# Ledger of designs, part 205: peptides against a protein of PDB entry 5TUV

Target 1, 107 residues: chain A of PDB entry 5TUV
Amino acid sequence: KEVIDRLRYLKAEIEDLELKERELDQQKLWLQQSIKNVMDDSINNRFSYVTHEDICNCFNGDTLLAIQAPSGTQLEVPIPEMGQNGQKKYQINLKSHSGPIHVLLIN
Target 2, 107 residues: chain B of PDB entry 5TUV
Amino acid sequence: AQECQNLEVERQRRLERIKQKQSQLQELILQQIAFKNLVQRNRHAEQQASRPPPPNSVIHLPFIIVNTSKKTVIDCSISNDKFEYLFNFDNTFEIHDDIEVLKRMGM

## One batch from the design tools (peptide; made by RFdiffusion4, then SolubleMPNN)

Design b2_p29_4_s1 (from b2_p29_4, 15 letters changed)
Fold by OpenDDE base, seed 4:
Structure b2_p29_4_s1 (fold): chain B 107 residues (1-107), chain C 107 residues (1-107), chain A 29 residues (1-29)
Amino acid sequence: as target 1 above (107 residues)
Amino acid sequence: as target 2 above (107 residues)
Amino acid sequence: EELAYSFTLDLTELHPSFNSAEVVKKLEE
């Protein structure tokens, strides 16, 4: 009946959507590989940087830390909790596995 | 029927995921363009200056930006090999990706 | 330890900006 026809239609459409989603997943993977290739290019890598001025133009009135680290570096922020002094702890943890982390104070 | 309703919900869920993935893919493409523009800018700038910028005057990708109030006290503990960093703030902070910085730069 | 925010530095992934103040607000609600 009509319900059966609707079910069949929906199932067919969902199957098509699954294919589209997998296609997008593959496209993302290829794009990510392309990005890696572009970033790893010797010339591009040499010029893959921003200046202090660039950062200052993006942010004003604050203390700015620029943290440069190797790809794969893990960043973690614990949920703020009360510390020993009765103040909330605001914390950032960084862990690199392939090289040193470099920190610059912008302002 | 209930089954029709369930499939319609699933269909909508899949459509939303596809939409999100399409958007993310477009963003990655834009990021690649921004990176290309960054590299081009830096190459041109160094050509005009006839030398590369000082090592500590630039931030190499990948990086993150941490911004906080100028009144915020920041403590940093660093491992001997500089592979691990612990930042403690006495107030709130923000974290921004390098990709966002490129966007704000208008790349 | 439960984290408020985490990610791995990767130029191939998008990472939304994080504001620790927002986490505090949520905890106080």
Scores: peptide ipSAE 0.583, ipTM 0.903, DockQ to the pose 0.881; fails the geometry check
Fold by OpenDDE base, seed 1:
Structure b2_p29_4_s1 (fold): chain B 107 residues (1-107), chain C 107 residues (1-107), chain A 29 residues (1-29)
Amino acid sequence: as target 1 above (107 residues)
Amino acid sequence: as target 2 above (107 residues)
Amino acid sequence: EELAYSFTLDLTELHPSFNSAEVVKKLEE
């Protein structure tokens, strides 16, 4: 039957796609490990920074906060809700587990 | 049949995920290249200056950038150990990660 | 608490830019 043949074809294709997706997942995992190794290198880590000028060149006309925090730091932004004074609340919550957070005012 | 339609939907879903994963993988590769270029730039700059940059003039990775209007009032509450930060804004803001900054820098 | 945006700082993960103004706009629609 035509429907049976179509089902067989679709199942085979989905199986191939599943294999492809797993391949990509593995590639990402290996790449992520490579990135970690590169960034953890003592020399690379020493020079892994940007300057105030770098940041200013990327943005214009605004107030800029640079927040440096250890890997693993959690960032959360609640849905803006009306405050007690009738103003919407715009918030950022940061929580580090491995070291202090450092904030710089760029502009 | 209904089963055939269900499999076609699944097939399309998997195709889209694969496309997204391929794109993300490419972006990670570019990120790694950008990081290496950043390190090389900084090494060369410090060699020419014969000194490291002032400690408060650079932002070490990883970091995030918060962008808001010049008129925005920002309040910050900090824990004693500086592990927890709460930012309050009276207006909207944008958040950008360090990877995007490197892209904007042309690294 | 429902969050509009969240992530963990990780140099091995990509995080799209976030604009709180867009969230507000969606809430008002």
Scores: peptide ipSAE 0.567, ipTM 0.902, DockQ to the pose 0.896
Fold by OpenDDE base, seed 3:
Structure b2_p29_4_s1 (fold): chain B 107 residues (1-107), chain C 107 residues (1-107), chain A 29 residues (1-29)
Amino acid sequence: as target 1 above (107 residues)
Amino acid sequence: as target 2 above (107 residues)
Amino acid sequence: EELAYSFTLDLTELHPSFNSAEVVKKLEE
């Protein structure tokens, strides 16, 4: 039956797609390891920074905070809720586990 | 048949996930290239200046950029060890990853 | 506490830009 043939075709294709997805997942892992190796290199790490000017050139007319923190630092933004004064609360929570956080007011 | 329709929906979902993963991999590769270019730029700049930049003039990776209106009032509470930060804004804000900054820099 | 946005700083992960205004808009829908 045509329906049976279509079902077989779809199942086979889905199986191939599953394999492809797993392949991509593995490729991502290898790429991530490569990135870690590159960034952990002493020379690369020493020069892994942007300047005040770089940031200013990327944004215009607003207040800019540059927050440098160690890898593994957790960033959280609660859902804005109404405060006691009738104003919504807009918050950012940062928690580092391995070192201090540094904040620069850029603009 | 209903089963055929269900499999076609599943097939489409998998195709979309695969497409997303492929795109993410490409972005990670571009990130690595951008990082390499950043390092080279900074090395050259420091060679020309014959000294490293002042400590508070640069932002080391990883970092984030918080963008808000110049009218926004920002309050910050910091732990003694600077491991925990709480930012309060009286208006909305945007958060940008360091990867996006490198892209905007044209690296 | 329910969060509108969260991530761990990681040089090996991509994080889309976040706009808190968009969250407010969705809450009002």
Scores: peptide ipSAE 0.569, ipTM 0.905, DockQ to the pose 0.866
Fold by OpenDDE base, seed 2:
Order: C-alpha cells, then structure tokens, then sequence
Structure b2_p29_4_s1 (fold): chain B 107 residues (1-107), chain C 107 residues (1-107), chain A 29 residues (1-29)
C-alpha cells in the first residue's frame, strides 16, 4: 500500500539523516580541535586581539564595554525583574574559574 | 496515517537541525579564516610600528562586547571572589561575542 | 533562577547576539 511504502521510505530516510547528523557532529569536533590548536599557538595567541578602533567601527553611538575573560567563564543574564525602586533589573553576571576578568570601557 | 505524519514531522525536524549544524560549521570555518586574517593584520601593524600596542589599547580574545545607550548608567561590582562580576544597567543592553565582532570587522 | 540568556565563553562555539530589550518585549506580550 502507498501508506506502507511511504512509511518505509520515511524510516529509511530518517536513518540516513541520523548518520548525516553524526557525521556533522564529528566534523564539528574536529574543527573545534583545530581552532583550539590555532588559538593555542604562541604566535597566534600573541596577536589575537582587536583594537578600540575595531570595536568602535562595529558599533556607533553607544557605550561599549569590552569584557575579557578566560575560556570557561560563565555569563548569565537573569530575566529582568522589578527592583525595589520600581526599576527593572538589567544584569549581567560573570563567573570566571581560571583567571581574572578584565573590563574596558571603549566609549 | 498518523504514523506517517509523525515520521514526516520527525524528518523535517532532523532536516532543520542538520541545516543548522551545516551552517554552524560554515561559520566556524569562516571564523578561522577571520582569525588568521586578524593575526596577520596585527603582526603586520606591529612590524610597521616597530612596537606592540599598549596593553590597555587592545582587547584580547576571547571577549564579549556589551553595548548600551550612552545614557545608560552602568554599575559594576566584584564579589569577594575576584572572579565574579556583576553588572547592573538601568536600561536594556546588547551582548555580542568576539566572533560577531570579527565578522563585522570584515576579517 | 530562570535566565534570559546564558553561555560559557568558548572560542570554539558560536553565540548569538543578545538583546535584553527583546526579552522585555516578550514578557510584555
């Protein structure tokens, strides 16, 4: 029957998609390792920075904070809640585990 | 049939997920290229200047950018744990990662 | 505590930009 044939086809296709997804997952892992290797290279690490000008060129008319933190630092933004003063609380929480956090005011 | 419909939904879900993963892989590849270009730019610039930039004039990866209105009042506090930071804003803000910045820079 | 946004800084991961204003809008809808 047509329905039965369609079911068989869909099941087979889903299996193929599962394989494809696993392939992509593996590719991502390899790529991520490559990125780590590149970033950990002493020369690359030495020059892995942007300037204030770079940041300013990307954003106009705003106050800009640049926050440097070690990999693994957790960033959290709570849902804005009303404060005791009737003001919504807009917050960013940062927790580092391996080094200090450095904050720069760009403009 | 209901089973056929269920499988078609699952198929579509997987297709979308695969598409997203493919896009993410492409972005990561582009990020590596952008990073390479960034490093080359910085090396060349420092060679021409015959000196490295001042330490506080650059933002080292990894970093995030927080942008908000110039009228936004920002308060930053550090907990007893020096690795924990709390930013308070009296208005809304945006967060951008370093990869997004590199993209905007056209690297 | 429910979070509007969170991630771990990682050079190997992509993180979408976040706008807290959009969260506010959604809460008010």
Amino acid sequence: as target 1 above (107 residues)
Amino acid sequence: as target 2 above (107 residues)
Amino acid sequence: EELAYSFTLDLTELHPSFNSAEVVKKLEE
Scores: peptide ipSAE 0.577, ipTM 0.900, DockQ to the pose 0.868; fails the geometry check

Design b2_p29_4_s2 (from b2_p29_4, 13 letters changed)
Fold by OpenDDE base, seed 2:
Structure b2_p29_4_s2 (fold): chain B 107 residues (1-107), chain C 107 residues (1-107), chain A 29 residues (1-29)
Amino acid sequence: as target 1 above (107 residues)
Amino acid sequence: as target 2 above (107 residues)
Amino acid sequence: EKLAYSFTLDLTELHPSFNSAEVEKELEA
């Protein structure tokens, strides 16, 4: 029956897709490790920065905050709620675990 | 028939996840390239200038960029006990990671 | 507390841009 054949085909395809997904997951892990190695290199780390000009060129006309934080820092944005004065609260919460957070006002 | 439909939905779900993961891998590869180019640029620039940039003139990775209207009032409070930073805005804002910035820079 | 947006800073992870205005509109719709 056509339906039975289709079911068999779909099941087999799904198994293949599962294998493909696992392969991609492994590739990501290897790539992530590669990125870590590259960025942790002393020379690369020394030069791993952008300038104020770089940032300004990307975001014209805005007030820009550059927030430097250690890897693992948690960023949270609560759902805006009405404040005591009737103004909505727009917030960013940062929590660092391994070092200080440095904030720069770009413009 | 219903089982067939369910499997087709599952198939499509997996295909979409695979597509997303493939795209993510491509972006991470581009990130490596962009980072390499950034490092190269900075090394060359410092060689030409015969000095490093001032410490507060650059933003070291990892970082995030928060952009908002020039009219937005920004308040920041820091809790040393929790290494917590609270940013309050009186209006909406956007957040961009460093990877996106590198892309916008054309690295 | 429900969050509109959250992530952990990680050089090995991609984070989509966030627009609080868009999220707010979506949540209020």
Scores: peptide ipSAE 0.559, ipTM 0.902, DockQ to the pose 0.851
Fold by OpenDDE base, seed 1:
Structure b2_p29_4_s2 (fold): chain B 107 residues (1-107), chain C 107 residues (1-107), chain A 29 residues (1-29)
Amino acid sequence: as target 1 above (107 residues)
Amino acid sequence: as target 2 above (107 residues)
Amino acid sequence: EKLAYSFTLDLTELHPSFNSAEVEKELEA
């Protein structure tokens, strides 16, 4: 039956795709570890920064806040809701677990 | 027939997921290169200046950029240890990570 | 509290840009 043959073919193909996906997952993990190693290097870490000029060149016409925080810091944006004064609340919540957060007004 | 159709849907789902993972992997590779270029740029710049940049003139990775209108009023509540920040905006805003900044910088 | 957006700062992960205005429009639609 053609349907049976098609089923067998599809199942085999899906199995191959599962293997491919696991391969990609492993590659990502290795790359992520590589990135960590590179960024944790003392020399690289010392020079891992951007300037105010860099940020200003990337954005124009708006107010810019730069928020530097340790890895692992949680960022949350609640769904905007009406406040007691009728104004929608637009919020950002930050929570660090390993160090202080620093905020800079760029412009 | 129904089982065949279900497997075809599953196959397509996996193909799309694999495509996304391949794209994300390539992006991570490019980001690692961008980071190395950033480090080289900064190292060279400090060598030419014979000094590090002023402490408050640079933003160390990791960081995020908050972009909002010049008319937006921003209020910030900070914990005593500076581990928690609450930002309140009277209007909409955008959030960009450091990786996007590096892209826009052409690193 | 239901969140419109959240993530953990991680240099090994890609985070797409977030626009609160766009999310607000989607939620109201």
Scores: peptide ipSAE 0.560, ipTM 0.903, DockQ to the pose 0.839
Fold by OpenDDE base, seed 4:
Structure b2_p29_4_s2 (fold): chain B 107 residues (1-107), chain C 107 residues (1-107), chain A 29 residues (1-29)
Amino acid sequence: as target 1 above (107 residues)
Amino acid sequence: as target 2 above (107 residues)
Amino acid sequence: EKLAYSFTLDLTELHPSFNSAEVEKELEA
């Protein structure tokens, strides 16, 4: 009947969509590996940087911290809460596992 | 009938998820292109200057940018090995990743 | 400790920009 046919159609389409999604997942994984390979290349790695001017052009009128850290470094921002002095806590926590973190102040 | 409706909802859910994954994949491709453009720019610039930039004048990828008001007071606590950083701000801040910076740079 | 924002530095992943002011407003709403 019409309902049965519709159900069959929908189930078949969903199955096709599942296949498509898995394909996209694989493509993403492949692309991510490609990106890693490109970035880990000695030449590319040597020139993988931005300048102070680059950053300043992206952000006007603010204090800027450029934080360079190894891949895998964890960044955490706690929910702002009232501190002991009555001031809200605005905080960033960084933890690297493979190397030192470098911070540059850009005015 | 109810099953049909449930499957239609599921179908739509999957379609939206696929759309999102397709978009993310495209963004990753664009990011890779932006990175390659950055490398080319820097390589050319260093060739013209006949020397690499000063070490503290550039920010190597990966990095993040913290943006805050010039009036914001920033306190930073650093571990001995510089693997852990704690930033305290007396006001709100923004965080941007390196990919966004590349976008803003027009790479 | 509950986090408002977190991620791991990874050039293979997209990380949306974070605005602490917006999060604060959302928590107060």
Scores: peptide ipSAE 0.569, ipTM 0.904, DockQ to the pose 0.872; fails the geometry check
Fold by OpenDDE base, seed 5:
Structure b2_p29_4_s2 (fold): chain B 107 residues (1-107), chain C 107 residues (1-107), chain A 29 residues (1-29)
Amino acid sequence: as target 1 above (107 residues)
Amino acid sequence: as target 2 above (107 residues)
Amino acid sequence: EKLAYSFTLDLTELHPSFNSAEVEKELEA
């Protein structure tokens, strides 16, 4: 009796949560479209950059790579494995589909 | 009893996903604000300087930042069309997206 | 190929910071 009531309650709550999750998904979609519209604006796009100084101020003491790439570029980091020389391989693979990738070395 | 427990686990799973999605939405909103502030800053700066910044002094969005020790040796292989990049490191590294950089900049 | 980390650059998506050292420790544990 008590278990049956709990089951019914939980099922109803899960259904409500599913609806809430779908609502949030739709809100995200709308927000993402808004972001795209803002960033695709000619004026905004023209000024959508950070400076070398900006990056340096955010990080200190390290070597930095600033990698600018088109939207849709795929980034992959393989699991480190032992190389031929007995050293672990630390890698980043980048693949763009719509334009060239630009890299700046900082510090 | 087992079914009740399974549903409780599912309920908690959904609650956590909802919480994460709510947080992501908030962060995306903050991203838009930060982006607008960035655009405003750059626009004002260029007006004061009466010129755009040098082309290789700025990083256009979207971008990522890779940071590693100054002792790290970095090798890069680039495709002919510059659509594919392979970075090899002899040590560990970190990856940060442009949104995080904007946060660190206080935008 | 098994990946430790991956994502697609997208101005409309959030990407958590990645530390290869931390992931390596987790994978080896």
Scores: peptide ipSAE 0.568, ipTM 0.905, DockQ to the pose 0.846

Design b2_p29_4_s3 (from b2_p29_4, 13 letters changed)
Fold by OpenDDE base, seed 4:
Structure b2_p29_4_s3 (fold): chain B 107 residues (1-107), chain C 107 residues (1-107), chain A 29 residues (1-29)
Amino acid sequence: as target 1 above (107 residues)
Amino acid sequence: as target 2 above (107 residues)
Amino acid sequence: EELAYSFTLDLTELHPSFNSKEVEELLKE
């Protein structure tokens, strides 16, 4: 019947879409490797930085902390629950595994 | 009939994932372009200045930006090796990654 | 400990910005 034909069509299309999705996954992997190669290049790495002015131009009116850390550094923010002193705990936890973390106060 | 409907839902789900992945790939490409533009800018700037910027005046990638009110009190606990940081804020904050900064810079 | 936000610093991944105030407000609902 028409239903059977529709089912066959849908199954075939889904199979094609699955293939397309895997293709995109592979493309992402290759692109990520390309990005790593570009950023790990000695010249590019030497010039891979922003200035205080750059940051200030992106944000205004508040205190800005710039936290530079090695790739792979884990950042965690707990749910801001009430602390023991009656103050909500607004926290950021950082853990690096490959090098020190550097913090700059921008403004 | 129900099976047909289930497959149609799955088809749509896969189409949406594909669309999202295509968008993500595009964003990664744009990020790579932004990075290259940043490197080019910095190379040119240092050539004009005939010297590198002071080491503590720039933020090297990767980094994050923490934005909070000027009235926010920030406490920081640091491990001996500086591999672990704990930030405590008495008020709310925002976190932005380096890629967002590059976007805001117009790179 | 349940986290409101987490990620690993990686130049090859996109990370949405985070606002702790928004999370706090959502938790009140």
Scores: peptide ipSAE 0.538, ipTM 0.900, DockQ to the pose 0.881; fails the geometry check
Fold by OpenDDE base, seed 1:
Structure b2_p29_4_s3 (fold): chain B 107 residues (1-107), chain C 107 residues (1-107), chain A 29 residues (1-29)
Amino acid sequence: as target 1 above (107 residues)
Amino acid sequence: as target 2 above (107 residues)
Amino acid sequence: EELAYSFTLDLTELHPSFNSKEVEELLKE
């Protein structure tokens, strides 16, 4: 029966896709660990920065805030709903758990 | 017949996830290359200058960039230990991560 | 509180850019 054959084919294909997806997940984990190792290297860490000029070259015409924070810092942006004063809420909440946050104004 | 259709939908869903994961892996690889190039650039620059840049002239990874109009009023509340920040804007803003900045820098 | 955007700073994760204006306009629909 055509339908039965199609079902068997689809089920087999889905099994193959499940294997492929798991493979990709493992590859991502490996790559993430590699990135951590590279960035945690003392020399690389020492030179892991950008300049004000770098930022200015990427953006123009606006006010720029550079927020440097430890890994694991949480960022949250509420939905811009009306506040109690009748003005919409445009907010960014930052919470670090391991160190201070540093903010720079880029002119 | 309905089961066949359900499996076809599931198959397509998985194919799309796999495609997205493949793309994400590629982006992570590019990020690693960009980071390497950044480190190399900074090492060379400091060697030529025979000194590190001033502490407040650079932004260390990880960081984020907040972009808003020059007309936007920004208020910031900071905890005593500087672990928590609350930014208030009177208008809309954009957030960009450090990875995007490296891309825009052409690293 | 429902959030329009959130993430944890992680050099091993990609985060799309966020535009609060786009979110605001989308919510008006």
Scores: peptide ipSAE 0.541, ipTM 0.899, DockQ to the pose 0.889
Fold by OpenDDE base, seed 2:
Structure b2_p29_4_s3 (fold): chain B 107 residues (1-107), chain C 107 residues (1-107), chain A 29 residues (1-29)
Amino acid sequence: as target 1 above (107 residues)
Amino acid sequence: as target 2 above (107 residues)
Amino acid sequence: EELAYSFTLDLTELHPSFNSKEVEELLKE
């Protein structure tokens, strides 16, 4: 039956897709480890920075905050409509666990 | 027939996820390349200048960029443990990660 | 607390840009 054949085909394809997805997940993990290794290298780490000029060239006409924080720092933005006084709450919460947060005002 | 439809929906969902994961993987690869280019640039620049940049003139990775109108009032409070930061804005803002910055820089 | 946006800083992860204005507008719909 046509329907039965289609079902079999779809099920088989889905199974193949599951395998593909797992493969991609593993590839990502591998790459992530590679990235960590590269960035943790002492020489690379020493030069892993951007300048004020770099940032300004990327964003024009606005006030910019550059926030440098350790990996693992949690960033949270509450829903703007949620305010204690019924006012909009435009807020960013940062919580670091391994070191200080450094903030630079750009322009 | 309904079972076929359900499986087709699932198949399509999985295909889309796989596509997204493939794209993300490619972006991570490009990020790694961009990072290496950044390091090379900075290393060369410091060699030419015969000095490192001033500490407060650069933003070390990882970082985020917050941009808002020049008219936006920004307040920042720091917790007692110095690891928690609260930013308050009187208007809307945008957040960008360092990866996006590197992309915009053309690294 | 329900958040409009959240992530952990990680050099190995991609994070989409966030616009509080856009989120605000979406929540109004």
Scores: peptide ipSAE 0.532, ipTM 0.898, DockQ to the pose 0.864
Fold by OpenDDE base, seed 3:
Structure b2_p29_4_s3 (fold): chain B 107 residues (1-107), chain C 107 residues (1-107), chain A 29 residues (1-29)
Amino acid sequence: as target 1 above (107 residues)
Amino acid sequence: as target 2 above (107 residues)
Amino acid sequence: EELAYSFTLDLTELHPSFNSKEVEELLKE
């Protein structure tokens, strides 16, 4: 039956897709490890920075805050609900677990 | 017939995930290249200047950029150990990660 | 507390840019 043949075909294709997805997952994992190794290198780490000029060239003339924090720092933005004073809450929460956070006003 | 339809939905779901993973993998590859280019740029710049930049003139990776209006009032609460930050804005804001910045820089 | 946006700072994951104004507009609808 046509339906049976289609079922067999779909099952076989899904199996192939599962293999492809796992392959991509492994490739991502290896690439992520490679990136970590490159960035953790002492020389690369020493030069892993951008300047104020770099940031200003990327954005328009609004207020720009640069927040530097250790890897693993958690960032959270709650839904801007109404606060106690009747003002909407526009917030950013940062929590580091391994070192201090540094904030720079760019402009 | 219903089973066939279910498998077709599953097939499409997997295909979409694979497409997304392929795209993300390509972006990570570009990120690694961008980082290497950044390091090379900075090394060359410091060689030309014969000195490193002032500590407060650069932003070390990883970092984020917060963009808001010049009229936005920003309040920041900081823990004693500087591991926790709470930013309060009286208006809307944007957040951009360091990867996006490197992309905008053309690295 | 429901979050509009969250992520962990790292150099191996991609994070889309976030605009809180867009979230606010969606809440009005």
Scores: peptide ipSAE 0.522, ipTM 0.901, DockQ to the pose 0.908

